# Peptides against a protein of PDB entry 4GXB, part 185

Target 1, 277 residues: chain A of PDB entry 4GXB
Amino acid sequence: VPTEEVSLEVLLSNGQKVLVNVLTSDQTEDVLEAVAAKLDLPDDLIGYFSLFLVREKEDGAFSFVRKLQEFELPYVSVTSLRSQEYKIVLRKSYWDSAYDDDVMENRVGLNLLYAQTVSDIERGWILVTKEQHRQLKSLQEKVSKKEFLRLAQTLRHYGYLRFDACVADFPEKDCPVVVSAGNSELSLQLRLPGQQLREGSFRVTRMRCWRVTSSVPLPSGSTSSPGRGRGEVRLELAFEYLMSKDRLQWVTITSPQAIMMSICLQSMVDELMVKKS

## One batch from the design tools (peptide; made by RFdiffusion4, then SolubleMPNN)

Design b2_p26_7_s3 (from b2_p26_7, 11 letters changed)
Fold by OpenDDE base, seed 1:
Structure b2_p26_7_s3 (fold): chain B 277 residues (1-277), chain A 26 residues (1-26)
Amino acid sequence: as target 1 above (277 residues)
Amino acid sequence: ALGSETVYTNGEPDNLAPVTSTTRFF
């Protein structure tokens, strides 16, 4: 692609649009810096955020496709998909809520975390009781952003990334699940026929390995999954998990977001390694 | 089926190590 100056739209979690003038040849970090400058985010806080490729759903929610890598050209990455559904989103890129303290010290950082958290609650990524919802609304009405975040940090699935409904082979074959990544784990929410809602917690520290499989079903033999067009890529994330002492078991998730799930796993391990050092 | 598989190797359970990966095509 020829190097040209272009206007690139980057969205915040709440759908707020940030327009930046960049070169088509600008890499992910260059674009991130441009977004930070536009928002007046200090340089020392840039590292707490990343750019993500997402697909905007009909309801305006974002389906996270992947984190943009350092070598990528965000303008090219998003435009090459030739679909207006694909967007670039700015989001915080750490898991431990302790890092919120660093970001919250700055007005812009505070605003970004607040907007993201409000959006995550509204989208049901963070789970709230009726009483908690009342408290959050009261704080939101008062625009008490720090207090809002402090309360939010105590909520179930705070800091988690929620994925679209998909299928897993655990605890049973072809089980419909909702996967969320956060707090160094994958959380699988499921409801089996005639059973209550269950949550399986899979800590990344107990995963020996994981794999991402990409495959194209051939017309001649494989049962086309209902609703998948002919020739669509099938993605799976499988991980080998220590279920109990000396008992490893594979768990397989079939999801178009398998790559993003894997990126989350890697990111969680990386953060834990930094803390260990 | 045409595809790829990337395997990410973590440390032993409850023993963190740098993640490594390998990819195969089929």
Scores: peptide ipSAE 0.525, ipTM 0.927, DockQ to the pose 0.792
Fold by OpenDDE base, seed 3:
Structure b2_p26_7_s3 (fold): chain B 277 residues (1-277), chain A 26 residues (1-26)
Amino acid sequence: as target 1 above (277 residues)
Amino acid sequence: ALGSETVYTNGEPDNLAPVTSTTRFF
């Protein structure tokens, strides 16, 4: 791609648009720095955020596709898809809520965390009771951002990424599940017919390995879910999990977001390694 | 079937180690 100056749109979690002038040859870090400068985010806080490629749904919700890597060219990565549904989103990229303390000391950092948290609650990524929702709304009306975040940090799935509904072979074959990643785990939520909501928690520390498989089903292959076109790429995330003492079991998730799930696993391990050191 | 598989090797359970990966095509 020829090097040219372009206007690139980067979205915040709440859909707020940040326009930056960059070169088509600018790498992810260059674009991230441009966004930070536009927002007046200090340089020492840039490392707490990342750029993500997402698909915007009709309702305005974001389906996370992947994190942009350092060597990528964000302008090329998003425009090469030739669809206006794909967007670049700025989001916090750490898992431990303790790092919120560093970010929220700055006004801009506080605003970014607040906007993200409000959005995550509105989209149902963070699970709230009716009473908790009332309390959060009261704090939002008062624009008490710090207090809002402190309450939010106590909520179920705070700091998690929620994926689109997909299929897993756990606890049974072809089970519809909602996967969320956070707090060094994958959470698999499911509601079987006539059953209560169940949640499986899979800590990354108990995963021996995981794999991402990309495959094109054969036309005669029975693995095509009804409605998937012949030749559609199937993505799977499988992980080998220590269920109990000396008992390893594979769990397989079939999802277009398998790559993003794997990126989350890698990121969670990396953060744990930093904390251990 | 045309495809690829990337395997990410984690540490043994409860023993964190740097993640390594290998990719194969089939």
Scores: peptide ipSAE 0.517, ipTM 0.925, DockQ to the pose 0.767
Fold by OpenDDE base, seed 5:
Structure b2_p26_7_s3 (fold): chain B 277 residues (1-277), chain A 26 residues (1-26)
Amino acid sequence: as target 1 above (277 residues)
Amino acid sequence: ALGSETVYTNGEPDNLAPVTSTTRFF
């Protein structure tokens, strides 16, 4: 792609559009710096955020595809997909809520965290009780962003990424599940008809390994479900988990977001390693 | 089936190590 000046749209979690003028040859960090400058985010806080490739659904919800790597050219990465559904989103890229304290000290950082958190609650990524919802609404009406975040930090799945409904072989084969990543774990939530919500919590520290498998199903002569186009790539994330003493078990998740899940696992490990050092 | 598999390792359970990966194609 020839080097040209272009206008690139980057979205915040709430769908707010940030337009930046960049070169087609600008790498991820260059684009991130341009976005930060546009938002008046200080340089020392840039590292707390990342750019993500997402697919925007009809309802405006974001399905996270992957984190943009440092070597990538964001303009090329998004435009090469030749679909307007794909967007670049700015989001915080750390897991430990303790880092919120650093970000919240700045007005722009505070606003970004607030907007993200409001969006995550509205989308049901953060789980709230009726009473908590009332309290959050009250704080939102008062525009008390710091107090809002302090309350939000105590909520279930604060800081988690929620994935689209998918299938797992846990607790049984072909179980419909909702996977969330955060707090150094994968949470698998299952609600079967007439049953209570069940959750499996899988801490990354108890994973021996994980694998991402990409495969193209051979056209088997039987009834292709009309919705999966012939030749659609199947992605799976499998992890080997220490269920009990000396008992390892594989758990397999079939999801188009398997790559993103793997990126989350690696990112969580990386952050834990920084804390250990 | 045509595809790929990337295996990630992070040490042993409860003994976290830096992530390493290996990819194979089939």
Scores: peptide ipSAE 0.578, ipTM 0.941, DockQ to the pose 0.797
Fold by OpenDDE base, seed 2:
Structure b2_p26_7_s3 (fold): chain B 277 residues (1-277), chain A 26 residues (1-26)
Amino acid sequence: as target 1 above (277 residues)
Amino acid sequence: ALGSETVYTNGEPDNLAPVTSTTRFF
């Protein structure tokens, strides 16, 4: 791609548009810096955020496709998909809420965390009770961003990334699940017919390994389920988990977001390793 | 099926190690 100056749209979690002028040859960090500059985010806080490729759903929610890698050219990455559904989103990229303290001391950082958190609650990524919702709304009406965040930090799945509904082979084959990544775990929420909501918590520390499989089914003469077009890539995330003492079990998630899930796992491990050092 | 598999190793359970990966194509 020829090096040209272009206008690139980067979205915040709440859908706010940030337009930056960048080169088509600018790498992820260059674009991130441009976004930070546009927002007046200090340089020392840039590392707490990342750019993500997402698919915007009809309801305006984001389906996270992957984190943009350092070597990527965000403009090329998003435009090459030739679909207006794909967007670049700025989001915090750490898992431990303790890092919120560093970010929220800055006005811009605070605003970013607040906007993200509001959006995550509105989208149901963060789980709230009726009473908690009332309290959050009260704080939101007062625009008490710090207090809002402090309350939000106590909520279930605060800081998690929620994925689109998908399928897992746990606890049973072909179980519909909602996966969320956060707090060094994958949370698998499922509701089987006639049963209450169940959650499986899979701590990354108990994963020996995981794998991402990308496959194109061969046209086998077998009844293609009517919904998968011929040639659709199937993505799976499988992880080998220590279920009990000396008992490892594979859990497989079939999801178009398997790559993103894997990125989350690696990111969570990386953060834990930093804390351990 | 045509595809790839990338395996990420996280060390032994409850003993974090730097993630390593291996990719195979089939």
Scores: peptide ipSAE 0.519, ipTM 0.928, DockQ to the pose 0.807

Design b2_p26_7_s4 (from b2_p26_7, 10 letters changed)
Fold by OpenDDE base, seed 2:
Structure b2_p26_7_s4 (fold): chain B 277 residues (1-277), chain A 26 residues (1-26)
Amino acid sequence: as target 1 above (277 residues)
Amino acid sequence: GLGSETVYTNGEPDNLAPVTSETRFF
């Protein structure tokens, strides 16, 4: 692609548009810096955020595809997909809520976290009780962003990334699940027929390894489920988990977001390593 | 089928967090 100056749209978690002028040859960090400058985010806070490639769903929710890597050219990465559904999103890229304290000290950082958190609650990524919802609404009405975040930090799945509904082979084969990544875990929420909502916690510290597999289903003559077109790539995330003492078991998640899940796992592991150092 | 696999290792089993309880759904 020839080096040209272009206008690139980057979205915040709430869908707010940030337009930046960048070069088509600008790498992820260059674009991130441009976004930060546009937002008046201090340079020392840039590292707390990342750019993500997402698919915008009909309801305006974001299906995270992947984190943009350092070597990527965000303009090329998004435009090459030739679909307006694909967007670049700015989001916080750390997992430990303790880092919120650093970000919240700055007005822009505070606003970004607030907007993200509001959006995550509205999208049902963060789970709230009726009472918590009332309290959050009261704080939102008062525009008490710090207090709002402090309350939000106590909520279930605060700081998690929620994935689209998918399938796992645990606890049962072909089990419909909703996966969320955060707090150094994968949370699998499921509701089996006639059962209450259940959650399984898979801590990254108990994962020996994980893998992402891409496969093209062979055209087996069996009735493909009407929605999966012939030749759709199947992505799976499998992780080997310490279920009990001396008992490792593979858990496999079939999801178009398997790559993003893997990125989250690595990111959570990396953050834990930094904290231990 | 034709596929690719990328494997990520999170240390040896001995480096895993101690099992305090069985992993269960709740």
Scores: peptide ipSAE 0.224, ipTM 0.746, DockQ to the pose 0.284
Fold by OpenDDE base, seed 3:
Structure b2_p26_7_s4 (fold): chain B 277 residues (1-277), chain A 26 residues (1-26)
Amino acid sequence: as target 1 above (277 residues)
Amino acid sequence: GLGSETVYTNGEPDNLAPVTSETRFF
């Protein structure tokens, strides 16, 4: 791609637009630095955030496609898809809420975490009771961002990424599930017919390995989920999990977001390694 | 509203050896 100066739009989690002037040849870090500069985010806080490729749904919700890697060219990565639905989003890229303390010390960092958290609650990524929601709304009305975040940090799935509804072979074959990644786990939420909501927790520390596979369904084997055309690539994330002592079992998630799930797994493992060192 | 949630945890993590990731992008 010829090197040219371009205007690139980067979204915050709440949909706020940040316009930056970059080169088409600028790598992910260059673009991230440009966004940070535009927001007046200090250099020492840049590492707590990443750029993500997302698909914006009709309702304005984001479906995370992947994290942009350091060697990528964000302008090329988003424009090559030739669809306005694809966006670049700035989001925090750590899992441990303890790192919020570092980010919250800065006004801009605080604002970014606050905006993200509000959005995650509004989108139902963070799970709240009616009473908790009332408390959060009261704090939001008061614009008490620190207190809002402190309360939010106690909520279920705080700091998680929620994926689109998909299918897993756990606890049974072809089970509809909602997967969320956070706190060094994959959470699989499911409701079987006539049953209450269940959540399976798969800790990354008990995963021996994982893999992403791409396959083209044979015409005869298409359990046509409504809307998958003949020949659509099926992505699967499989992980080998220590279910009990000396008992490994494969769990397979079928999702267009399998790549993003695998990125989350790796990122959670990497963060755990940093903490143990 | 959050219905009654049952969390099934598959036990405490044992220090498993470093996780190998095989990601095949086709």
Scores: peptide ipSAE 0.031, ipTM 0.558, DockQ to the pose 0.082
Fold by OpenDDE base, seed 1:
Structure b2_p26_7_s4 (fold): chain B 277 residues (1-277), chain A 26 residues (1-26)
Amino acid sequence: as target 1 above (277 residues)
Amino acid sequence: GLGSETVYTNGEPDNLAPVTSETRFF
């Protein structure tokens, strides 16, 4: 793509549009800085956010495809897909809620965290009781953003990234699951036939390794699952988990978001390493 | 494929647990 000035749309978690003028050759950090400037986010808070490539679903929800890497050109990355469903989203990119304290000290940072948190609750990424929901609504009506966030920080799956429904081979083969990444874990929510809803926690510190695999299904004459067209690439995330003392077991998640899951795993590990230093 | 290897010393293993009935899924 020739280097030229373009208008790029970046969305907040709530779907608010931020239009920035950038060069087609601007890298991810350049675009992030332009977005920060447009929002009046101070330079010292830019590092708490990242740009993500997402697919907007029919209901307006975002399916996270991947985090934009430092060397990428966001304009090229999104436009090369030739589909209006793909968007660039600004989101918080750290896992420890302690870092919220740094971001909340700034009015713009506070607004960004608030908007993201409201959206995550509305989308069911953060889990709430009836009483918690009532309290959150009361705080939202008062526009008490700091108090809203303090309450939200105590909620189940606060700060998690929720993925689209997918399939895992654990605890049983072909088990439908909803995966969420956060708090240095992968949470797997599942309901087996005739059973209650269950959640499993897989801590990244107990993962020996993980891998993403890509495969093309062989045209086997058997019943293609109705949702995948013939010839779509199958992505899987597999991790080797320490289930008990000296017992490793592979768990495999089949998901179009396997790449994004692996990015989350690495990001959580990286953050843990920073805290130990 | 993308791959990473990390090992830390942790406490007790995590298992699948029931989700509490009070939790709402939106």
Scores: peptide ipSAE 0.062, ipTM 0.582, DockQ to the pose 0.064
Fold by OpenDDE base, seed 5:
Structure b2_p26_7_s4 (fold): chain B 277 residues (1-277), chain A 26 residues (1-26)
Amino acid sequence: as target 1 above (277 residues)
Amino acid sequence: GLGSETVYTNGEPDNLAPVTSETRFF
């Protein structure tokens, strides 16, 4: 692609648009720095955020596709898909809520975390009780951003990424599940017919390995479900998990977001390794 | 069918090691 100056749109978690002038040849870090400058985010806080490729749904919800890598050209990465549904989103890129303290010291950092957290609650990524919801609304009305975040940090699935509904082979074959990644785990939520909501917690520290598989289904003569176009790539994430002492079991998740799930696993492991050093 | 598999090794469970990856095509 020829090097040209372009206007690139980057979204915040709440859908706020940040327009930056960049070169088509600018790498992910260059674009991230341009976004930070536009927001008046200080340089020392840039590393707490990343750019993500997402697909915007009709309801304005984001389906995370992948994290943009350092060598990528964000303008090319998003425009090459030739669909307006694909967007670049700025989001917090660390898992440990302890790092919120560093980010919250700055007004812009505080605002970014606040906007993200409000959005995550509104989207149901963070789980809240009725009482907690009332308290959060009261704090939001008062515009008490620090107090809001402190309360939010105590909530279930704070800091998690929630994925679109998908299918797993656990606890049963072809089980509908909602996967969330955070706090060094994959959370699998499911409701079997006639049963209460169940959650399986899979800590990354107990994963021996994981794999992402991409496959093209052979046209088997059976009635293609109308929503999967003939020839769509099937993605799966499988991980080998220590269920008990000396007992490893594979769990397989079938999801178009399998790549993003794998990126989350790697990112969580990387962060844990930094904390151990 | 045509596909790919990328395997990430995390080491022994409860003893995190640097993640290594290998991609295979089939």
Scores: peptide ipSAE 0.425, ipTM 0.885, DockQ to the pose 0.796

Design b2_p26_8_s1 (from b2_p26_8, 12 letters changed)
Fold by OpenDDE base, seed 3:
Order: structure tokens, then C-alpha cells, then sequence
Structure b2_p26_8_s1 (fold): chain B 277 residues (1-277), chain A 26 residues (1-26)
């Protein structure tokens, strides 16, 4: 691709648009730095955020495709898809809420976390009770961003990334589940007819290994995942999990977001390594 | 520690997998 100066749109979690002038040949870090500069985010806080490729759904929600990798060219990555539904989104890229303290010290960082958190609550990624919702609303009306975040940090699935509904073979074959990644785990939530919400927690520290596979199901006799047509590429994330002492079991998630899930796993492992060394 | 070694191994394996998968799609 020839090197040219272009205008690139990057969205915040709330849909706010940030326009940056970059080169088509600029890599992910270059674009991230440009976005940070546009927002007046200090250099020392850039590492707390990443750029993500997302698909904007009809309802305006974002389906995360992947975190843009270091070797990617964000302009090329998004434009090559030739669909306006694909966007680049800026989001925090750490998992431990303790790092919020570093980011919140800066006005811009605070605003970014606040906007993201509000959006995550509105989208149901962060789970809230009625009373918590009332409290959050009150704080939002008062524009008490720090207090809002402090309360949000105590909420269930704070800091988690919620994926689109998909299918897993746990606890049973072909179970519809909602997967969320956060707090060094994958959370698999399911609600079977007539049953209460069930959650399976899979800690990354108990995953012996994981893999992503791609396959094309046969037209006849194959079960298709919801939203996938016959013959459509099927992505799966499988991990071998230590269920109990000396008991390993494979869990397989079938999802178009399998790659993103694996990226989350990597990111969580990376963060754990940083904390431990 | 064994824990750190495990994490290191996981990181490397996943990195290789992701690179392979993403590069194959470019």
C-alpha cells in the first residue's frame, strides 16, 4: 500500500469520534500515539489503552473483532473490510482495577475511564442491581466521575469484556452461553429454559493450554452456530482446564469472536506475568 | 517459580498461535 496521509476516525466507547491525521503506513502504536495526542492523554498513560477493531451492530453496540496487533496498519485493517460497520475503538487494555488509580490521576484518563464505564453499564456488560443503578444514576447526574468509578469498581464484571451470545460444549453440548473475559478468567453464563442463571468461571491460571481453530462446516448434517450460515467459517476457542485435582477437561467455545477471546487470554496472562515478576 | 514458567509458556504458545492465525488472514 502506498504511503499517504489520511484522516482516520477512532471512536471512544460511547461513540465519540476522534479524527486523527496519520499515514496509511502507520502501525498500531503510531496511530494510538496520534489518538492520545489528539485527546491530550499523557505519554505515560498511552500504554493503558489499546485500539480495537469492532463491528457496530444495528443497535449501536460494538462487537469486538480483535485488538489491533502491533504489526497491523489500522487504516488498512479497517478500510480493507469495505464496510462502514467496522470501526476502530479506543479502550483500556488492562484488567486489574488497581491500574485505574494511575489513569484516574489525569483528567483525560479519568474521562476515558468514565465514558467507557458508563457505556459498559448501559450495554449490560457490567452487572448492576436496581439499587446500584440508582446510585450510579445519582452520581452521573452530579457528574462525580471519580465517585462513579469507585462505585463501579465494586460491581460484578467490572472491567470485563462481554462477547456476543455464542455456543459452548459446557456444561453440555451446544449450550447457548454469553462469554465475558476479565479478572484473569473467562466467565460463561447460561440460562436454560426454566432455570436460573448459571455461571462457569474458568481461571486462566488453571488453563493448561488453549487453541483457536477454523473450519468450514459441511452443508448437510452439520450443526450451525446461531447467526452462521451453512458453509460459513466456524471459529472455535478450546482450552484444557484443570477442573479438579488431576482432572483435565477440554472446553470448546464456538464463536466468531474466538480470536478476540484468545487475545484477551493472552493479555490477562501478560498482565499476570507483569504483576508476578 | 513453576507458576511463572507456566505463564511464560502460555504466553509464548498463544503468541505464536495468534501470529500464525492473523498472518494467515492478511
Amino acid sequence: as target 1 above (277 residues)
Amino acid sequence: SEFLELLRKKKEELRELLEKELLARL
Scores: peptide ipSAE 0.032, ipTM 0.670, DockQ to the pose 0.317
Fold by OpenDDE base, seed 1:
Structure b2_p26_8_s1 (fold): chain B 277 residues (1-277), chain A 26 residues (1-26)
Amino acid sequence: as target 1 above (277 residues)
Amino acid sequence: SEFLELLRKKKEELRELLEKELLARL
């Protein structure tokens, strides 16, 4: 791609648009710096955020495809897909809520965290009771961003990334699940016929290994996955988990977001390494 | 510590797997 100046749109979690002028040859970090400059985010806070490639669904929700890697050219990565559904989103890229303290000391950082948290609650990524919802709305009406975040930090799945509904082979074969990544775990929520909502928690520290695989389904009269045509690639994330002492078991998640899930796992491991070093 | 060594090994092994799969789809 020839090097030229272009206008690139980057979205915040709440859909706010940030337009930046960059070169087509600018790498991910270059674009991130441009976005930070546009927002007046200090240089020392840039590392707490990342750019993500997402697919915007019909209802306006974001399906995360991947975190843009350091070697990628964001303009090329998004435009090469030749679909307006794909967007670049700025989001915080750490897991431990303790890092919120560093970010929220700055006005711009505070606003970014607040906007993201409001959006995550509205989208149902953060789980709230009726009473908690009332308290959050009260704080939002008062525009008390710090207090809002402090309350939000106590909520179930705060800081988690929620994926689209998919299928796992746990606890049963072909079980419909909603996967969320956060707090150094994968949370699998499921509802089996005639049963109450269940959650399986898989801590990354108990994963021996994981892998992503791709396959092309054989021609069949029925598509096993809605929205997949003949010859479409199926992605799976499989991890070997220590269920109990000396008992390892493979768990497989079938999802088009398998790559993003693996990126989350690696990111959580990386953060644990930093905290323990 | 044994825990840190385990994390280090896991990080390297899984990073390589991730990069391989990601690059295959770019």
Scores: peptide ipSAE 0.034, ipTM 0.673, DockQ to the pose 0.270
Fold by OpenDDE base, seed 5:
Order: C-alpha cells, then structure tokens, then sequence
Structure b2_p26_8_s1 (fold): chain B 277 residues (1-277), chain A 26 residues (1-26)
C-alpha cells in the first residue's frame, strides 16, 4: 500500500470518536501514540492501553476480533476487511486493577477508565446487582469518576472482556456458554435446561497447555459454531486443565473469537510474569 | 523459579502459536 496521510477513526469504549491523522504505513504503536497525543494522554500511560480490532454489532456493542499486533498497520488492517462494521477501539490492556491507580492519577487516564467502565456495565460485561446499579448511577450523576471506579473495581467481572456466546465441550458436549477473560482466568458461564446459572472458572495457572486450531467442519445438520455457517472455518481454543490433583482434562471452546481469547491468555500470562519478577 | 519458568514457556509457546495463526490469516 502506498504511503499516504489519512484520517483514521479510533473509538473509545463508549463510542466516542477520535480522529487522528496518520500514515497508512504507521504501525500499531505509531497509531497508538497518535491517539494518545490527540487525547493528551501522557507518554508514560500509553503502555496501559492498546488498540483493538472490533466488529460493531447492530446494537452498538463491540465484538473483539483481536488486539492489533505490533507488526500490523491499523489503517490497512481495518480497511482491508471492506466492511464498515469493523472499528478500531482504544481500551486498557492490563488486568490487575491495581494498575488503575497509576492511570487514575491523570485526568485523561481517569476519563478513559471511566468511559470504559460505564460502557462495560451498560453492556453487561460487569455484573451488578440492583443496589450496586443504584449506587453507580448516583455516582455517575454526581460525576464522581474516582468513586465510581472504586466501586466498580469491587464488582464481579470488573476488568473482564466478555465474548460473544459460543460453544464449549464442558461440562458436556456442545454446551452453549458465555466466555469472559479477566483476573488471570477464563470464566465460562452456562445455563443448562432446568439448571441454575453456572460459572466455570479456569485459572491460567492451572492450564497445563493451550492451543488454537483452525479447521473445516464436516457437513452436518447442526452449526459447529455460533455465527459460522456450514463449511466455514471453525476456530477452537483448547486447553488442558488441572481439574484436581493429578487430573488433567481438555476443555475446548469453539468460537470465532478463539484467537482473541488466546491473546487474552497471553496478556494475562505476561502480566503474571511481570508481577512475579 | 520453577513457576516463572513455566510461565515463560507458556508465554513463548502461545506467542509462537499466535504469530503463526495471525500470519496465516493475513
């Protein structure tokens, strides 16, 4: 692609549009820096955020495709998909809420975290009770962003990424599940017929290994993965999990977002290594 | 530590996998 100056739209979690002038040849970090500059985010806080490729659903929600990799050209990555539903989103890219303290010290950082958190609650990524929702709304009305975040940090699945409904082979074959990644785990939420909502927590520290596979499903009367037609490429994330002492079991998630799930696992492992060093 | 070494190994394996998968789709 010829090097040209272009206007690139980057969205915040709340849908706010940030327009930046970049080169088509600018890599992910270059674009991230441009966005940071546009927002007046300090250089020392840039590393707490990443650019993500997402698909905007009809309801305005974002389906995360992948974190843009260092070698990618964001302009090319998004435009090559030839669909207006694909967007670039700025989001925090760490998992430990302790890092919020560093980001919140800056006005811009605070605003970014606030906007993201509000959006995550509105989208149901962060789980709230009625009472908690009331408290959050009160704080939002007062525009008390710090207090809002402090309360939000205590909520279930704060900081998690929620994926689109998909299928897993746990606890049984072809179980519909909602996967969320955060706090060094994959959370699998499912509701089997006649049963209560169940959550399986799979800590990355108990994953012996994991892999992503791409395959072409055999013709069958059923869809192999939500959002995938017959004969379409199927992505799976499989991990071998230590269920109990000396008991390993493979768990396989079939999802178009398997790559994104793997990216999350990588990021969580990276962060754990940093914290343990 | 043994734990850190395990994490390192996992990190590298996953990185390699991701790179291969992403490159294959580009």
Amino acid sequence: as target 1 above (277 residues)
Amino acid sequence: SEFLELLRKKKEELRELLEKELLARL
Scores: peptide ipSAE 0.040, ipTM 0.682, DockQ to the pose 0.314
Fold by OpenDDE base, seed 4:
Structure b2_p26_8_s1 (fold): chain B 277 residues (1-277), chain A 26 residues (1-26)
Amino acid sequence: as target 1 above (277 residues)
Amino acid sequence: SEFLELLRKKKEELRELLEKELLARL
């Protein structure tokens, strides 16, 4: 792609648009810096955020495709998909809520975390009770962003990234699940017929190995699943998990977001490494 | 520590896998 100056739209979690002028040849970090500058986010806080490629669903929710990698050219990555559904989103890229303290010290950082958290709650990524929701709304009405975040930090799945409903082979074959990544785990939520909601927690530290695979489905006489394009590649994330002492079991998640899930796993491992170094 | 070594190994393996997969899809 020829190097040209272009206007690139980057969204916040709440859908707020940030327009930046970048070069088509600018890499992910260059674009991130441009976004930070536009938002007046200080340089020392840039590292707490990343750019993500997402698909905007009909309801306005974001389906995370991947975190844009260092070698990627965000403009090319998003435009090459030739669909207006794909967007670039700025989001915090750490897992430990302790890092919120650093970000919240800055007005812009605080606003970003607040906007993201509000969005995550509204989208059901953060799980709240009715009472908690009431409290959060009260704080939101008061525009008490710090207090809002402090309360939010105590909520279930705070800081988690929720994926679209998908399929896993755990606990049974072809089990519909909702996967969330956070707190150094993959949370698999499932509801079996006649049963209450169950959550399986898979800690990254107990994953002995993992793989991401792509395959082209064989032509089946059955109608393709709704929303899957012709010849859509099937993605799977498989990990070998230590279920108990000396008992390893493979768990396979079939999801178009398998790559994003693997990125989350990597990010969690990276953060753990930093914390333990 | 054994833990750190495990994390290091995981990090490397996952990175390699991820890069391979991403490159294949781009």
Scores: peptide ipSAE 0.047, ipTM 0.685, DockQ to the pose 0.294

